# Peptides against a protein of PDB entry 2AUS, part 92

Target 1, 323 residues: chain A of PDB entry 2AUS
Amino acid sequence: ADIKREVIVKDDKAETNPKWGFPPDKRPIELHIQYGVINLDKPPGPTSHEVVAWIKRILNLEKAGHGGTLDPKVSGVLPVALERATRVVQALLPAGKEYVALMHLHGDVPEDKIRAVMKEFEGEIIQRPPLRSAVKRRLRTRKVYYIEILEIDGRDVLFRVGVEAGTYIRSLIHHIGLALGVGAHMAELRRTRSGPFKEDETLVTLHDLVDYYHFWKEDGIEEYIRKAIQPMEKAVEHLPKIWIKDSAVAAVAHGANLTVPGIVKLNAGIKKGDLVAIMTLKDELVALGKAMMSTQEMIERSKGIAVDVEKVFMPRDWYPKLW

## One batch from the design tools (peptide; made by RFdiffusion4, then SolubleMPNN)

Design b2_p16_2_s1 (from b2_p16_2, 8 letters changed)
Fold by OpenDDE base, seed 5:
Structure b2_p16_2_s1 (fold): chain B 323 residues (1-323), chain A 16 residues (1-16)
Amino acid sequence: as target 1 above (323 residues)
Amino acid sequence: MRARTTEEFIAALRAR
């Protein structure tokens, strides 16, 4: 999520009409909610599905979805996409995660040995999904991006860990404990990041949502609920982007595939088969799709299907039909 | 309930 993707401009003369669309910062409150994502601090105890059901009740919503399951006992960052934004969670499922974990060792181990062994778990690890996972229990490689030991107190090891999506911290801790020769278990876990969502000023609780919804509905104060909900575009910040001409927006919003002539600018390093976000020149999310070309092919070619459009988010009427 | 930072989470673990 933190790698600035280079932006390659294909059409430097392309302008956008300021009267068309609804930029993420200019949505009326009802529309902002319809295209919103909550950076929820999930409490320990409930399932991620129970929490989504509570948000739907609190905010009087028909639909919502979460950006990646947190186990019942795990707290912290749970992105919850609302209403028309619900399917943006597909962008968050493959996103990297960060956790703070408390590992309890089953025996005494010198601190230097703990530090040395935990450093060996940076990089590629072999994991088997737990029995309760919806994922087939095949051995798979996962990346551990970093391990930062925060504190060692006897048998308790507090650490920060950045991981590839679907890395099981419980399994990581079990393997660290085996490598230390004493065994270990996960005592506590908090998720501190899910792709572009982190612990920051946007992080809210279920209680905050109750209060903020009340202030809006009873007192007419929209400011708090507006700040508690992020635009759906936040949920795609980590994806490679393709920005399109105003004349192409309505076609893509109707479900047409993006063709090469519609591209104004794009991120470097798009590969064929990548999930990409199709954006307006005002940074509005039009659709998610599968890249049918590399960045280089999208630059060099004058025609062809650049993106197979899988999911439209933008309403059909935000931009005029120019064909 | 205010959203807990990592620091608040760590502080709550140290208090147990």
Scores: peptide ipSAE 0.166, ipTM 0.795, DockQ to the pose 0.924
Fold by OpenDDE base, seed 3:
Structure b2_p16_2_s1 (fold): chain B 323 residues (1-323), chain A 16 residues (1-16)
Amino acid sequence: as target 1 above (323 residues)
Amino acid sequence: MRARTTEEFIAALRAR
């Protein structure tokens, strides 16, 4: 999420009509909720699905989905996409994650050896998914981006860890315990980050959502519920972006593939096959799609399919048909 | 239940 991507301008004369669309900061409260994502602090105890069902009841919603399962005992950052934004969670599944974990060692190990061995687990690791995962139990590589030891108290090791999507912290701790020669298990776990969603001022509880919804419905105060819900565009901040002409927005909103002439600007480093966000010049999410060209091909070519559109989010009427 | 920041999570672990 924190990687600033270079922006390459292809059409420097492209303007946007201020009367068209609804920029993320200009949505009426009902529309903001329909295109919202909650940065939820999931409590320990309930499943991620039970928490989503509670949010739907609290906010009187028909649909919602979460940006990646947390086990019942695991607390922390659970992005919950609402209503028309529900499918934006597909952008969060491949996103990096951060956790704070408590590892309990099954024997005494000198602190210097703990620190040295845990440092060796930064980088590429080999994992086998657990039996309860929806993923085939084949050996696979995963990236550990960083390990930060916060505290060592005898056999208890508190650490922060940044990982590639689908890295199992329980399996990481098991392998660290094997490398230490004494064995280990995961005692506690909290997720502190899921892609662009982290512990910040946007993190809210189920209780906060109850109170903020009542303030809106009973007292007419929308400010709290507005701040508690992020625009769906937050859920794609970590993706490479392609910004399109106003004249291309309605076609993409109708499910047409993005062609090269529709591109105004784009991020550097897009590869064929990458998941990309198609944006308006007002930073509104139009669609998610698969890049059919590299950034370089999208610059050099005058024609062709740039993005195979997989999921439209923009309503069909926010921009006029200009073809 | 109030959101427990990482700090509140760590404090709750130290109190066990």
Scores: peptide ipSAE 0.174, ipTM 0.796, DockQ to the pose 0.764
Fold by OpenDDE base, seed 2:
Structure b2_p16_2_s1 (fold): chain B 323 residues (1-323), chain A 16 residues (1-16)
Amino acid sequence: as target 1 above (323 residues)
Amino acid sequence: MRARTTEEFIAALRAR
């Protein structure tokens, strides 16, 4: 999520009409909620689905979805996309995750050996999904981006771990325990990051949401509920972006594929097949789609389909039809 | 109740 992508400008003269659209910072509260994502601190105990159902009841919502399942016993960062933003969770499913884990060893191991063996688990690991996973139980590789040991107290090892999406920390700890020769289990787990969502000032509890909704509905105070909900554009910060002309926005909002002439600027390093966010010049999310060209092809070509539009988020009427 | 930080999570583990 923290990789600053270079921005290549194709049309330096492209302007945007300030009267069109609803920039993320200028949405009325009802519209902000309709296009919102909550950075929820999921409590231990409930399932991710139960927590989503509670948010729907608390905020009087028709639909919501989460950015990747946390087990019942696991706490921490659960992005919950609201209403018209519900489908933005598809951008968060492939995003990297960070956890803080407590591993309990089943025997005594010298600290130097713990540190050496855990460092060998940085990089590519082979995993089999657990029996309870909806994912097919095929052996697959996953990336461990980093392991940071925070504390070692006898048989208890507290560590931070950054992982590729769908890495099972319980299975990682089991394999570390086998490599140490004594065995191990996951005692505790918290998720500290899910793509662009982390432990920061935007992290809220279910109790905070109850209180903030009450302050809005009973006291007329919108400030708290407005701050507790992030714009849906937050959920795509980690994706490569393509910014389009005002004249192209309504077509894409109607489900038309993005063509090369509509591009104003784009991130470097887009490959054919990548998930990309199509943005307005006001940083509004229009749609998610599959890149049909590389960044280089989108620069060099004068015509053709740049993005196959898969999910439209923007309403059809925010920008005029200019065709 | 404030959102539990990693620090509060660690503090709750040390109190066991």
Scores: peptide ipSAE 0.184, ipTM 0.798, DockQ to the pose 0.880
Fold by OpenDDE base, seed 4:
Structure b2_p16_2_s1 (fold): chain B 323 residues (1-323), chain A 16 residues (1-16)
Amino acid sequence: as target 1 above (323 residues)
Amino acid sequence: MRARTTEEFIAALRAR
């Protein structure tokens, strides 16, 4: 997720009007909430859906959605997109995840063998989704990006793991246990990362949200609730971006596809079929869409559909219609 | 109550 993508500038003279739009840092508190994402520390016990329902109740919201289910017993990073931002979770569902897991072995295994076998599980693994997943139970390949053993205490193995979206850590641990010859199960699990959301100063509890909402509504103190909610643009930081002219923003906000003349700058390495974020020159999220061209094609071509716009986020009135 | 860091999660596991 932290690969700094090169930015290619197509139009170095493109200016943006400071009177148009609402940059992520300049949204009034109500608007910030309407376009917000909470980096929630999900407690163990409740479902991800129950936690989303509680956030809606705490913050008096009509809509919210989460960036990828955590099982009831699993704690940690659960991005919760609010109101107008609710559908930004589409960008987070395919994002890589990190976990800290406790694996309990069902027999004694030499530490050197544990380390050797766990290293063999880095890379491509074959998984079958569990019965509880909405995903068809077909065998599928998933990437394990890294396994970092943090501690080994007899039969207990604490490790950090970076995985492709929809990798089941419970299934990984089961297969590691089989490869060790003794069997294993997942004792504990915490998610420490979901795409751009990690354990940092932005991570908040349900209790923090209660307090911060009260400080705003009862005491008039906006600072805490403002800091507890990230702009929706945070939820697309891991995506390749295309920045567009002010004159193209209103059209895209109306659901028009992005054409090549509207592009000011773009990330390198966009492929046809990639999910991309369409941004203003003020780093406001206009829309998500599917790239219809590569970065190279978007540079070389003078015309054509660059992005098939799938989901608009920006209101139609933030930028004037200039056509 | 601060969000449980990985450190607090690990500390809670070591205390078991």
Scores: peptide ipSAE 0.177, ipTM 0.804, DockQ to the pose 0.910

Design b2_p16_2_s2 (from b2_p16_2, 8 letters changed)
Fold by OpenDDE base, seed 4:
Structure b2_p16_2_s2 (fold): chain B 323 residues (1-323), chain A 16 residues (1-16)
Amino acid sequence: as target 1 above (323 residues)
Amino acid sequence: MKAVTTEEWIARWRAA
């Protein structure tokens, strides 16, 4: 997820008007909330949907959405996108995830064998979605990016695992148990990462949100609620980006496709079909879209549709129409 | 209650 993408500049003379838009760090508190994402520490017990409903109640919001379901018993990183940012969760659904898991073995296995077998589960694995998933139960490949054994205590194996989106840790543990010959089950699970959201200073509880909202509404203290909510742009940090001219922003904000002349700079390694974030020169998210060209094609071509715009986030009035 | 860090979560598991 932390692949530093090179930035290729197409127009080194492109300037941005400081009077236009609202950079992520300069939004008034109400606007910051409207375009916010909470890095929530989901408690064990409630569903992800119940937690989203609680956040809506606590913060007096009309809409919110989460960046990928955690089972009721699973705790940890649940990105919750607010109000106008609600649809940004689409960028997080395909994002890689990290977990810490406790696997309980159903028999005694030498530690060396545990380590050896778990190492074999790094890379591509074949999974069948669990019965409880809304996903059609077809066999599919998923990537396990890494497995790090943290501790082995008899039959209990604590490990960190980085996985492709929609990898089921419960199913992984079941298959590890089968490979060990004794069987295993998932005793505990915590999600430690969902794309750009991780366990850091931005991680907040439902209780923190209650307190911080109270400090704002009753005491007039905005600082805590402001820090508890990340700008929606955080939710697209892991995507390849295309930065556009001020003159192109209003068109894209109206749902027009991005054409090549509108591009100022872009990340290297964009492929046709990739989900990309269209950004202003002030790092404001304008829209998400599907790349219709590679990075190389966007550099070499003078015209054509670079991005098919799928989801607009920016209000239509933040930048003037310059056409 | 502060967000339960992975370290705190692991510490609870080790204490159980």
Scores: peptide ipSAE 0.047, ipTM 0.722, DockQ to the pose 0.914
Fold by OpenDDE base, seed 3:
Structure b2_p16_2_s2 (fold): chain B 323 residues (1-323), chain A 16 residues (1-16)
Amino acid sequence: as target 1 above (323 residues)
Amino acid sequence: MKAVTTEEWIARWRAA
């Protein structure tokens, strides 16, 4: 999420009409909810699916989806995309995750040995998915970006861990326990980050959502529910972006592929096959798609399909048809 | 009730 990407300008004369679209900060409250993502603090106990069903009831929504399953006993950051934004969760599935975990050791181990062995698990690890996972149980490599030991109390080890998507912390703790020679299990787990969503001022509970919805519907106070819901554009902050001309927006909103002439600016380092976000010059999400060219090819070429459009988010009427 | 930060979550664990 924190990868600063260089922005390359292809058309420095491109302007945007301020009368077209709805920038993320200027949406009416109903429209903001329709294109919203909640940074939910999932309580321990319920499934991620039950929590999504409760949000739908609380906010009177037809549909919602979550940005990656947390087990029933696991608390913390669960992005929940609302209504027309529901499909933006696909951008969060491949995103890195952070957790705080409590590991319980099955024997006594000197702290220096705990610290040394846990440091060896930074980098590439081999995992087998658990039986409960929808993922085929084949051996696979995953990245552990960092391990930070917060506290050691006898056989209890509290640590922060940053991991590649689909790294199983329970399996990591099992392997650490094997490497220590005594065995270990995961006692507790909290997710502290899911891509661009983290523990910050945007994190809200189910109880906060009940209160904030009540303040809006009964008292006419929208400010709390507005702050509790992030724009869907938040869910794509970690993706490489392509910004397009106003004249290209309606075509992409109708499901047309993005062609090279429509590009105003783009992030460096896009590879063929990457998931990319197509944005307006007002930072509105138009669509997600698969890059059919590299950044370099999109700069050098005058024509061709730059992005195969997979998921449109923007309504067809926000920008006029200019072709 | 405001969302429980990781710091508050850790504090609850230490108090249990």
Scores: peptide ipSAE 0.121, ipTM 0.771, DockQ to the pose 0.878
Fold by OpenDDE base, seed 5:
Structure b2_p16_2_s2 (fold): chain B 323 residues (1-323), chain A 16 residues (1-16)
Amino acid sequence: as target 1 above (323 residues)
Amino acid sequence: MKAVTTEEWIARWRAA
């Protein structure tokens, strides 16, 4: 998520009208909630779906969705997209994850051997999804980005791990235990990151949401509930972005594909087939779509479909029709 | 209940 993408400017003279749209930090509270994502600290015990249902009840919402399942026993970072933002979770599903895990070894192993073997699991690993996963039980490769051992206490190994989406930490620990020759199991697991969402000042509990909603509805204090909800644009920070002219925004908001003349600036390294975020010059999310061109093709070409628009988020009336 | 940081979560595990 922290990969700083270069920004290439195609039109350095493009201006935006400050009267159009609703920038992420300038939404009225009701609109902020309609286009919001909660960085939830999921408690251990409930399913991710039960937690989403509770959030809907607490905040009086019709729709919500989560950015990637945590098992019932697993705590930590669960992004929950609200109302009109619900579909933004599709950007979070493929995002990298970080966990802190406690591995319990079934025998005594020298610390140096633990460290050496765990380092061998950095990189590509072959996993079979567990029976309870909604995913077809085919062998698949997953990337382990890093393993950081935090503590070793006899048979207990506390470690931080960064992984590709859909890497099973329980399976990783099982394979580490096999490689150590003694076996191992996952004792505890907490998710510390899901793409752009991490453990920071934006992380909130279900209890915090109850209190903050009460302060808003009963006391008229919106500050707490406003801080507890992130703008939907947070959920796309890790995606490559294309910024468009004000004159192109309403067309895209109506479901038209983005054409090359509408592009003001874009991230470097977009490939054909990539999921991209279409943004206004005020960093408002208009839509998600599939890149039909590379960054280079979008620079060199004067015409053509740059992005096949798959999901519109922006209301049709935030920007005027200029066509 | 404030969100539990990883540091606080680790501290609870060490105390158990």
Scores: peptide ipSAE 0.103, ipTM 0.760, DockQ to the pose 0.904
Fold by OpenDDE base, seed 1:
Structure b2_p16_2_s2 (fold): chain B 323 residues (1-323), chain A 16 residues (1-16)
Amino acid sequence: as target 1 above (323 residues)
Amino acid sequence: MKAVTTEEWIARWRAA
């Protein structure tokens, strides 16, 4: 997820009108909320759906959605997209995840053997989704990007793990326990990362949201609630981007596919079929779509459909119709 | 209650 994507400039003379659109840093508070994502610290106990319902109640919202379910007992990073940004969570579903996990072993194992066996689980693993998952219970491969053992205390193993989306840490721990010969279970789990959302200064609790909303509504202080909500553009930071001309923005905002002449600059390494973010020159998210060309094809071709637009976020009136 | 960092979460687990 953290790979800095090279930016290829196709039109170095393209300018943007500063009067058009609403850049993420220039949105009025109401508009910022309408296009916002909360980096929530989900408490243990409630479901991810209950927490989303509470956020809707606290902030007086009609719609919200979360960037990947956490089990009731699991705490930590839960991105919650608000109102008009609700569908941006689709960008977070395929994103890598990081967790800190506590594994309890069902027997005594030497520390050297624990370390050696856990290192073997870095890479490709075979998993079956748990019974309670809405995902079809077929065997599937998932990537473990890294395992970092933080602490070993007798039968308790605290570790950090980076994984491909939809890797089940409970199943990983079960398989580690089998490989150790003694068995194991997941005692505790916290999610520390979901794509671009991590444990940083943007992480907030439900209690923080109550207080910050009160400060805004009763005291007229919007600073705290503004900082507690990230722009929806944060939720697409990990995606390959295509930046478009001002003249192409209104057409894409109306649901038209992006054609090659509309491209100003783009990330390297886009493949046909990739999920891409279509951006203005002011880094506003216009839409998500499926790349119909590679980066190389988008550079070499003068015409054709570059992106099949799947989800528009930008209002139709932020940029003028220039066609 | 402010957001619990992983460090604070680990510290609470160690104290339990």
Scores: peptide ipSAE 0.192, ipTM 0.805, DockQ to the pose 0.887

